Peptides against a protein of PDB entry 4BOS. Designs and how they scored, part 78

Target 1, 163 residues: chain A of PDB entry 4BOS
Amino acid sequence: PVLTRTVVPADNSCLFTSVYYVVEGGVLNPACAPEMRRLIAQIVASDPDFYSEAILGKTNQEYCDWIKRDDTWGGAIEISILSKFYQCEICVVDTQTVRIDRFGEDAGYTKRVLLIYDGIHYDPLQRNFPDPDTPPLTIFSSNDDIVLVQALELADEARRRRQ
Target 2, 163 residues: chain A of PDB entry 4BOS as posed
Amino acid sequence: PVLTRTVVPADNSALFTSVYYVVEGGVLNPACAPEMRRLIAQIVASDPDFYSEAILGKTNQEYCDWIKRDDTWGGAIEISILSKFYQCEICVVDTQTVRIDRFGEDAGYTKRVLLIYDGIHYDPLQRNFPDPDTPPLTIFSSNDDIVLVQALELADEARRRRQ

## One batch from the design tools (peptide; made by RFdiffusion4, then SolubleMPNN)

Design b1_p19_3_s4 (from b1_p19_3, 11 letters changed)
Fold by OpenDDE base, seed 3:
Structure b1_p19_3_s4 (fold): chain B 163 residues (1-163), chain A 19 residues (1-19)
Amino acid sequence: as target 1 above (163 residues)
Amino acid sequence: SRELEEKAREREELDRRFL
């Protein structure tokens, strides 16, 4: 088994496309972004006490309007929200630092998904199997530390290629 | 492009607040 990267379009919605890919078991749908943006806005709007200006960097309403635009980029806060929504740990391996940032690690989720991030662009990760009849896996056990090691190796290789 | 640079900067700002 080998962990591989699926390159999604390098657009303003790469995060949403990547998350959708992994949580839906490997479905590439670049058209998913508008719905996911609205979902995030809905969640943020539902809890203005938690999603405060201090967290959002703008008023709750301003954020909701902002995230629903088709040209704005998601980041850590959106990942956190999506982790909660999909009830899974989202692990992001950074190719710049070769480190993994884990979102939702303290929530007790039994599942984890993996993204790779280069400072600007997000891509999803999947495990491929030697058996051609076995489809790639995008949802892993939260106890599967081997996949994290593989993600780090993949990120390290990516970093070396840039040097 | 300048537009892409601005978007990248915005992304960086968001990430900086949490990471």
Scores: peptide ipSAE 0.024, ipTM 0.559, DockQ to the pose 0.579
Fold by OpenDDE base, seed 1:
Structure b1_p19_3_s4 (fold): chain B 163 residues (1-163), chain A 19 residues (1-19)
Amino acid sequence: as target 1 above (163 residues)
Amino acid sequence: SRELEEKAREREELDRRFL
């Protein structure tokens, strides 16, 4: 089994496309972003006490209007919200630092998904199997630490190729 | 592109609030 990257379009919505890919078991849907943006805005609007200006960097309403734009980029706030919504740990391996940032790690989720990030672009990660009849795996056990090691190795290789 | 870099910086600012 080998961990590999699936390249999604390099547009403003690469995070949303990548998250959708992994949580849906390997489905590439480039048109998913508008719906996911609305979903995030609805979640934020529903809990103004938790999603405060201190967290958002702007008022709750301003954030909701901002994230629904088709030209704004998702980041840690959106990942944390999507982690909660999909009830899974989202692990992001950074090729610049060769480190993994984990979202939802203390929530007790039994599942984890993985993304790779280079400072600009997000892509989803998947485990490929030698048997061609076995589809790639995108949802892992939260106890599967081997996949985290493989993600770090993949990120290190990516960094070396760009330097 | 320069536009992507600007958007990346915006995302980095958001990341710093959580990381």
Scores: peptide ipSAE 0.027, ipTM 0.593, DockQ to the pose 0.695; fails the geometry check
Fold by OpenDDE base, seed 5:
Structure b1_p19_3_s4 (fold): chain B 163 residues (1-163), chain A 19 residues (1-19)
Amino acid sequence: as target 1 above (163 residues)
Amino acid sequence: SRELEEKAREREELDRRFL
């Protein structure tokens, strides 16, 4: 089995597309972003005590309006929210540093999904199997540390290609 | 593009609040 990258469109919503891909078991839907943006805005608006200006860098309302724009980019806040929403650990392997940032690590989720990030663009990761009749896997056990090793290897290779 | 780089910087600033 090998961990592979599925390249999603390099638009303003690659994070949302990538998350949707992995949590839905490998469904590529570039049109998913508007609804996911609204979802995030709704969650943020629902808890202004936690999602304060200190966290958001802007007022709660300003953030909600901002994230719902078609041309704004998500990051750690959005990943954290989506981790909670989908009840899974989201692991992001960074090709610039060859490190994995884990979101939802201490939440006790039984599942994890993986993204690869190059500082600008997010792509989803999947495990492919030798048997062509076995579909790729995008949702892993939170105890599967082998997939994390594979993700690091993939990121390291990507880094070497850019150097 | 320059526009993409600006957007990347915005995202990076956001990430710094958590990482």
Scores: peptide ipSAE 0.026, ipTM 0.580, DockQ to the pose 0.647; fails the geometry check
Fold by OpenDDE base, seed 2:
Structure b1_p19_3_s4 (fold): chain B 163 residues (1-163), chain A 19 residues (1-19)
Amino acid sequence: as target 1 above (163 residues)
Amino acid sequence: SRELEEKAREREELDRRFL
């Protein structure tokens, strides 16, 4: 088995497309972003005490209006929210630093998904199997640290290609 | 979708009760 990258469109919604891909078992749907943006806005709006201005960097209402725009970029806040919603660790391997940022690592989730990030763009990661009849795996055990090693190797190779 | 938004609300309510 080998960990591979699926390139999603380089639009403003690459994070949402990538998360949707991995949590839905490998479904590429570039049209998923508006719905996911609304989901995040609904979650944030439902708990203004937790999702405070200190956390959001703007008022709760301003954030909700902002994230629902089709040209705004998701980041760590959105990843944290999506990790909590889908009840899984979201592990982001950065090709610039060759390090993994883990979201939801202290929540006790049993599932883990992986993204690759180059400082601008997010793509989903998947494990391919030699048997062509076995579909790629996008949802891993949170105890599967081998996949994290594979992600680091993939990121290191990506970094070398750009240098 | 409206369904997804409803699921989001339900999930947040559960999280507030148990997390």
Scores: peptide ipSAE 0.026, ipTM 0.657, DockQ to the pose 0.031

Design b1_p19_4_s1 (from b1_p19_4, 13 letters changed)
Fold by OpenDDE base, seed 2:
Structure b1_p19_4_s1 (fold): chain B 163 residues (1-163), chain A 19 residues (1-19)
Amino acid sequence: as target 1 above (163 residues)
Amino acid sequence: SAEEEELRRRREEELKWRS
């Protein structure tokens, strides 16, 4: 079993495409972003006390309008929201620093998914199996620390290739 | 809350997560 990256389009919505891919079990849908942006806006709008200006960097309403634009980028806030919505830990391995940032790690989720990030672009990660009849795995146990080691190795190799 | 503080910290210190 090998951890591999699936390259998604380098558009403004790569985070959303990548998250959708891993949480849906390996479905590549570059057109998923508009609905996912609306989902995030709906969640933020529903809890203005928690999603305050201090968290968002702008008013709740301004954020909702902003995130629904097709040319704005998602980040840590959106990842944390999607982690809660899908009830899974989202692990992001950074190829620039070779570190993993974990979202939802203290929520007690039983599942984790993985993304690879190069400072600009997000891609999803999956585990491929030698048996061609066994589909790639994108949803892992939150206790599977081996996949985190594999992600770090993948990120380190990616970093070396770009330097 | 602790969660709110963590999200605030991440937004302020991890601007690289949003481009």
Scores: peptide ipSAE 0.082, ipTM 0.726, DockQ to the pose 0.045
Fold by OpenDDE base, seed 4:
Structure b1_p19_4_s1 (fold): chain B 163 residues (1-163), chain A 19 residues (1-19)
Amino acid sequence: as target 1 above (163 residues)
Amino acid sequence: SAEEEELRRRREEELKWRS
């Protein structure tokens, strides 16, 4: 089995597209972002005490309006929220630092999904199998640390290509 | 809280790279 990336469109919604891809088992839907943005806004609005200006960088209402725009970028806040919503770890391997940031790692989730990030763009990761009739795997056990090693290998190779 | 501080840190780092 080999871990590979699926390149999604380099639009402002690549995070949402990538998350949707992995949590839905490999479904590429670039049109998923508007609904996911609304979901984020709904959750942010539901807890103004936690999602304060200190966290958001703007008022709760301003952030909700901002994230629903089709030209704004999701980030750590969105990943954190989506991890809780989908009840899984979201592991992001960074090709610039060759490190993995794990969202939801302390929640006790049994599943994890993986994204690759280069500082600008997010792509989903999947495990391919030798049997062409076996579909790629995007949802892994939270105990599967081999997939994290493979993700780091991908990131390291990407970094070498840029140097 | 520790969670709040971590979220803020991560967001700030991402914003720096994207800007």
Scores: peptide ipSAE 0.138, ipTM 0.762, DockQ to the pose 0.050
Fold by OpenDDE base, seed 5:
Order: sequence, then structure tokens, then C-alpha cells
Structure b1_p19_4_s1 (fold): chain B 163 residues (1-163), chain A 19 residues (1-19)
Amino acid sequence: as target 1 above (163 residues)
Amino acid sequence: SAEEEELRRRREEELKWRS
């Protein structure tokens, strides 16, 4: 069993594409972003007390309009929201720092998915099996810490390639 | 809250990196 990355298009919507890939069990759909952006905007608009200007860096309404643009980038806020929406931990391994940021870790979710991040671009991670007839796994147990170790290994290798 | 502060921090860092 080996953890590998699937390179998604380096467009403005790589985060959304990557999240969609892992939560849907390995479905690559670069056209998924518009609907996901609308979902994010809807959730943000629904809770202006939490999603305040302090969090968003702009007014709630301005953020909603901004995130729905096809040329704006998602990040931690969007990951946090998507974690709650899909009811799973989203673990992001950063190749620059070789650290894993876990979103939804205190929510008690039984499942986790993994992304790899280089400071700009997001890609999804999957577990491949020796048996070629066994499809890759993108949704893991939230107790599977081995996959986190493997993710760190991937990040470390990626960092070495860039340095 | 702690969650709110963390989200704010991360967002700011991401924006700095991308700008």
C-alpha cells in the first residue's frame, strides 16, 4: 500500500477539484468548482456572526461575491467549511513545512481525506494497493495515523525535489 | 474562539504568500 498524489490542473480552482476528488472516492472533475464556490458562499452568508470581517478580511457580502469568481483561490476557510459540509477531516500536508494541518479534527468525524499543498497548488492524495484490481482509496479512517506518516513522507520528498 | 483565531491566521498567511 502506497500513498500517491494525483496531479490536478493548476488552475484557480485546484482546491475545489482536489476536495471533490477525495470526498467522491477518486472522481476527477475540474468543472466542479462553480457549484462548490456557490456552496461556500451560501454557508458564509448564513453565519455572518462567525464569518465576520475579522475572519474574512472583507465584509461577508464582499467575500461571498469574491469566492464565487472563477479566478479566486480557496484556502483554509474553504477547507474548514467543506470539512463540515462533507462531515470528514480534511488533512492538508504542506510540502514547504512538512506539516499536516487537520481541519475538523475536533468534530468527531470517523473519516478523513488528504490533500497535499505547496503554498499555492493543492492536489489530492490516494492509497494505491498492490492488487491492480483494487481501486485506490481516498477516504480513510480518522484513526489511520499511518496514512498521515505516509503523507509526511511524500511532503518531505517533494520538498527535497524543490530544494 | 480558538478556531476563529486559527482560521484568521491561516487566511492571512495564505494571502501573504499568494500576493
Scores: peptide ipSAE 0.100, ipTM 0.729, DockQ to the pose 0.053
Fold by OpenDDE base, seed 3:
Structure b1_p19_4_s1 (fold): chain B 163 residues (1-163), chain A 19 residues (1-19)
Amino acid sequence: as target 1 above (163 residues)
Amino acid sequence: SAEEEELRRRREEELKWRS
């Protein structure tokens, strides 16, 4: 088995497309972003005490309006929200630093999904199998640390390609 | 809270990378 990257469109919604891909078992749907943006806005609006200006960088209402735009980029806040919503750990391997940021690691989730991030763009990761009849795996056990090692290797290779 | 601080830190780091 090998961990591979599925390149999603380099649009403003790559994070949402990538998350949707991995949590749905490998379904590429570039049109999923509007609904996911609304979902995030709804969750943020429901808890203004937690999602404060200190967290959001803007007022709760301003953030909700901002994230629902089709040209704004999701990030750590959105990932943390989606991790909680989908009840899974979201691991983001950064090709610039060759490190993994784990969202939801303290929540006790049994499943994890993986994204690769280059400082701007997000792509989903999947495990491919030698048997062509076995579909790629996008949802892993939270105890599967081998996939994290493979993700770091993939990120390191990506970094070297840019050098 | 510890969770809020971590989210703030992560958000700030991401903004630094994108800026």
Scores: peptide ipSAE 0.085, ipTM 0.721, DockQ to the pose 0.047

Design b1_p19_4_s2 (from b1_p19_4, 9 letters changed)
Fold by OpenDDE base, seed 2:
Structure b1_p19_4_s2 (fold): chain B 163 residues (1-163), chain A 19 residues (1-19)
Amino acid sequence: as target 1 above (163 residues)
Amino acid sequence: SAEEEALRAKRAEQLALRS
């Protein structure tokens, strides 16, 4: 069992493509971004009291219009929202710092997914199996700490290659 | 709430990426 990285297109929607990939069990769909952007906007618009200007950095309406643009980048706010929507922990391993940022870690979810981040670009992570007939796994148990160790190893290797 | 504070704390990183 080896944790590997699937490189998605380096466009403005790499976060959405990566999240979609892992939560859908390994489906690469670069065209998923518009729908996911609308989903996030709908969730934000539905709760203006929680998704305030203090959190969004702009008014609720301004954010909704902004995130639906095809050239705006997703980040921590969008990851948090998607974690809640898909009811899973989203773990992001950073190749610059070799640290994992966990979203939804205190929500009691039984599942987790993993992304790798280099400061600019997001990619999804998956577990490959020796049996070629067994498809890669993208959804893990929230108790599987081994996958987190493997993610850190990938990040450390990536960092060493850049130095 | 703790969740709100966490979102605010991570906002700076998001802005840096988007700027």
Scores: peptide ipSAE 0.026, ipTM 0.656, DockQ to the pose 0.048
Fold by OpenDDE base, seed 4:
Structure b1_p19_4_s2 (fold): chain B 163 residues (1-163), chain A 19 residues (1-19)
Amino acid sequence: as target 1 above (163 residues)
Amino acid sequence: SAEEEALRAKRAEQLALRS
């Protein structure tokens, strides 16, 4: 089995599309972003003590309105929230640094999903099997560290292509 | 908390991305 990248549209909502893809088992739905943005806003609004101006860089209400726009980019805050919501570790491999940022790693989740990030764009990662009749896997065991190694290899290859 | 500190640090990357 090999880890592969599915390129999703670069439409300002690639993070949401990518997360949706992996947590739903490989479903590509570029139209998922509005609802996911609403979900983020709802969770942010639910805990203004934690999601303070110090965290958000703006007032809680302003952030909620901002993230619901169709042209604003999600990032670490959104990944953190989505990790908690979907009860899974979200691992982001960076092709610029060839490092993995793990969100939810201390929460005790049994599942992990993987994204690849180039500093601007997010894409989902999946494991493809030799048997063409076996669908790709997007949800891995949190104990599967081999997939993290494969993600780093994939990121390193991507970096080499740019050199 | 540790989570708050991590989130504040990670926010910088998010801001850079959308700039």
Scores: peptide ipSAE 0.032, ipTM 0.681, DockQ to the pose 0.050
Fold by OpenDDE base, seed 3:
Structure b1_p19_4_s2 (fold): chain B 163 residues (1-163), chain A 19 residues (1-19)
Amino acid sequence: as target 1 above (163 residues)
Amino acid sequence: SAEEEALRAKRAEQLALRS
């Protein structure tokens, strides 16, 4: 089995497209971003006591309006929210640093998904199998540390290609 | 709470990811 990258459109919503891809088992839907943004806004709006200015860096309402724009980037806050919503670890491997940021790692989730990040763009990762009739896997056991090693190898290779 | 502090830390990470 080999861990591979599926390149999604390089738009301002690549994070949402990538997350949707992996949590839905490999469904590429570039049109999912508005709904994903609204989902995050709804979650934030539903708990203004938790999602405070101290956390958001802006008022709850300002954040909701901001994240629903089609040209704003998702980041760690959005990944954290999506991790909690989908009840899975979201692991992001960075090709610039060859390091993995794990979101939800202490929540006790049984599943993890993986993204690759190059500083401006997110793509989803998937495991391909030797049997061509076996579909790629995007949802892994949270105990599967081999996939994390493979992600680091993939990131290191990507870094070498840029250098 | 610990959860709130963790999310604040995630916000800091968000700034790092976007910078």
Scores: peptide ipSAE 0.027, ipTM 0.660, DockQ to the pose 0.041
Fold by OpenDDE base, seed 5:
Structure b1_p19_4_s2 (fold): chain B 163 residues (1-163), chain A 19 residues (1-19)
Amino acid sequence: as target 1 above (163 residues)
Amino acid sequence: SAEEEALRAKRAEQLALRS
């Protein structure tokens, strides 16, 4: 089995498209972003005590209006929220540093999904199998450290090609 | 809380990556 990336559109919603892809088992839906943005806004609005201005960098209401825009970027805050919502660890491998940032690692989730990030763009990662009739895997065991090694190898190769 | 602090740290990283 080989870990590969599926290139999603380089729009302002690549994070949402990538997360949707991996948590839904490999479904590419570039139109998923509006609903995911609304989901995040709903979660943030539901807990203004936790999602304070100190965390959001703006008022709760301002953030909710902001994240629902089609031209605003998701990041660490949104990944954290989506990790909690989907009850899975989200691992982001960075091609610039060849490091993995793990979200939800202390929550005790049994599943993990992987994204690759180059400082600007997010793409989903999947495991392809030798049998062409076996569909790619996007949801891994949180005990599967091999997939993390493969993600690092993929990121390292990407870095070497750009250096 | 520790969770809030971690989230603030992640927020700071997010802002740094975007700028």
Scores: peptide ipSAE 0.025, ipTM 0.649, DockQ to the pose 0.046

Design b1_p19_4_s3 (from b1_p19_4, 9 letters changed)
Fold by OpenDDE base, seed 2:
Parts: C-alpha cells; structure tokens; sequence
Structure b1_p19_4_s3 (fold): chain B 163 residues (1-163), chain A 19 residues (1-19)
C-alpha cells in the first residue's frame, strides 16, 4: 500500500474540498464548499463566548460573513473547527517545511485524516492498495503512525522535485 | 479551557496554513 495525493481544483475552496474528500471516504465534490462554509459559520455563530475575537481575529459576526464568501481561503481555524465537528484528527503535511501540523491531537479521537499543503494549495491524501477491488482509504487509525511517516516522505519528495 | 487554549495555539499557525 502507498500513500498518494489526489489533486483537487486549485480554487479558493481547495481546503474544504480536500477535507470533504477525506472525511467522506474519498468523495470528490468541488461544489461542497458553500455548505462547508455555512457549516463553519453555523458552528462559530452558535458559541460566541468560545469563538471570541481573540480566537477569530475579528468579531464573531464578521468572521461568519467572511468565511461564507466564495473567495476567502480556509486555514488553521477552519481546520480546527472541522476536526472537532467530524471528531477526527486532521494532519496537514507541509511540503515547504516537511512537517506535519496536527489538529485535534489532544482530543482522543480514534480516527485521523491527512491533507498535503504546499503554501498555496491543499490536496487530500489516500492510501491505495494493491488489490484494485479494495477502495482507497482516507480515514486512518489515530494509532497509525506509519501513515505519518509516509506523508513526510511524500512531502520530502515533493520538495525535492521543486528544487 | 484546554479546548480554547488549543484553538488559540492553532490560530497562531494560521499564517503558515492560510493561502
């Protein structure tokens, strides 16, 4: 089995497309972003005490309006929220630094999903199996540290290709 | 709370993860 990258469209919503892909078991839906944005806004709006200006960098309402725009980019805050919503660890492998940023690592989730980030684009990662009848895996055990090693190797190879 | 602190910590990484 090998860890591979599925290239999603390079639009303003690649993070949402990538997260949706991995948490839904490998469903590519480039049109999922509006609903994902609304989901995040709904979660944030539901708890203004927790999602404060200190966390959001703007007022609760301003953030909700901002994230629902078609041309705004998701990042760490959105990943954190989605990790909590889907009850899974989200691991982002950065090809520029060859490091993994883990979200939800202290929550005790039994599942983890992986994204790869190159500084301007997010893509989902999946494990392909030798048996063509076995579908790719996008949801891993939180105890599967081998997949993290494979992700780092993938990022390192990507970095070398750009040099 | 621990959850709030964790989220703030992740917020600090937004510069690196935001396109």
Amino acid sequence: as target 1 above (163 residues)
Amino acid sequence: SAAEAALRAKRAAEEALRS
Scores: peptide ipSAE 0.031, ipTM 0.668, DockQ to the pose 0.041; fails the geometry check
Fold by OpenDDE base, seed 5:
Structure b1_p19_4_s3 (fold): chain B 163 residues (1-163), chain A 19 residues (1-19)
Amino acid sequence: as target 1 above (163 residues)
Amino acid sequence: SAAEAALRAKRAAEEALRS
């Protein structure tokens, strides 16, 4: 079994495309972003006390209008929200630091998905199997530490290739 | 809260890497 990266379009919606890919079991849908942006805006608007200006960097209303634009980037806030929505841990391996940032790690989720991040772009990760009849896996057990090791190895290799 | 602090920390780290 090998953990591999699926390159999604390098547009402003790569995070949403990547998350959708992994939580849906490997479905690439570049058109998924608008609805996901609206979903996030809805969740943020529903809890202005938690999603405060201190967290958002702008007022709740301004953020909601901003995130619904087609050309704005998603980040940690959006990942956190999507983790809760999909009830899974989202692990992001950073190729610049070779570290994994885990979202939802304290929520007790039984599932985890993985993304790879280079500082400006997100891509989804998947496990490929030797048997060609076995489809790639994008949803892992939250107890699967091997996939985290493989993600770090993948990130380290990516860093080396760019050096 | 701890949850809010964690979110801010994660966001700050990401933004620092993008800048």
Scores: peptide ipSAE 0.024, ipTM 0.628, DockQ to the pose 0.047
Fold by OpenDDE base, seed 1:
Structure b1_p19_4_s3 (fold): chain B 163 residues (1-163), chain A 19 residues (1-19)
Amino acid sequence: as target 1 above (163 residues)
Amino acid sequence: SAAEAALRAKRAAEEALRS
């Protein structure tokens, strides 16, 4: 089995497309962003005490309006929210630092999904199997440390290509 | 809270990488 990257469109919604891909078992749907943006806005609006201006960098209402725009970028805040919503760890391997940033690591989730991040763009990661009839795996056990090693190897390879 | 601090830290790191 090999961990591979699926390149999603380099648009303003690559994070949402990537998360949707992995949590839905490998479904590429670039049109999923509007609904996911609305979902995030709904969650943020539901807890203004937690999602404060200090965290959002703007008022709760302003953030909700902002994230629902089709040209705004998702990031750490959105990943954290999506981790909570889907009840899974979201592990982001950074190709610039060759490090994994884990979201939801202390929540006790039994599942994890993986993204690869280059400082600008997000792509989903999947495990491919030798059997062509076995579909790629995008949802891993939170105990699967091998997939994390493989993700780091992908990041290291990417960094070497840039050098 | 610890959760709030972690979220802010992660956001700051991400924004720095995008700059």
Scores: peptide ipSAE 0.024, ipTM 0.634, DockQ to the pose 0.048
Fold by OpenDDE base, seed 3:
Structure b1_p19_4_s3 (fold): chain B 163 residues (1-163), chain A 19 residues (1-19)
Amino acid sequence: as target 1 above (163 residues)
Amino acid sequence: SAAEAALRAKRAAEEALRS
């Protein structure tokens, strides 16, 4: 088995497209972003005590309006929210630093998904199998540390190739 | 809270990588 990258469009919504891809088992839907943005806004609006200005960097309402724009980029806050919503650990391997940032790691989730990040763009990762009849896997066990090693190897190779 | 601090820290780290 080998871990591979699926390149999604660089349309300011790559994070949402990538997360949707991995949590839905490998479904590429570049049109998923508007609904996911609304979902995040709804979650944030529902808990202003937790999602405070200290966390958001802006008022709760300002954030909700901002994230629903079609040209704003998702980041750590959005990943954290999506991790909680989908009840899975989201692991982001960074090609610039060759390290993994884990979101939801202390929540006790049994599942993990992986993204690769180059500083401006997110792509989903999947495991391909030697058997051509076995579809790629995007949802892994939270105990599968081998996939994390493979992600680091993939990121290191990307860094060396400047891609 | 610890959860809030952790989230802020992760956000700050990401922002540092973007800049």
Scores: peptide ipSAE 0.024, ipTM 0.621, DockQ to the pose 0.044

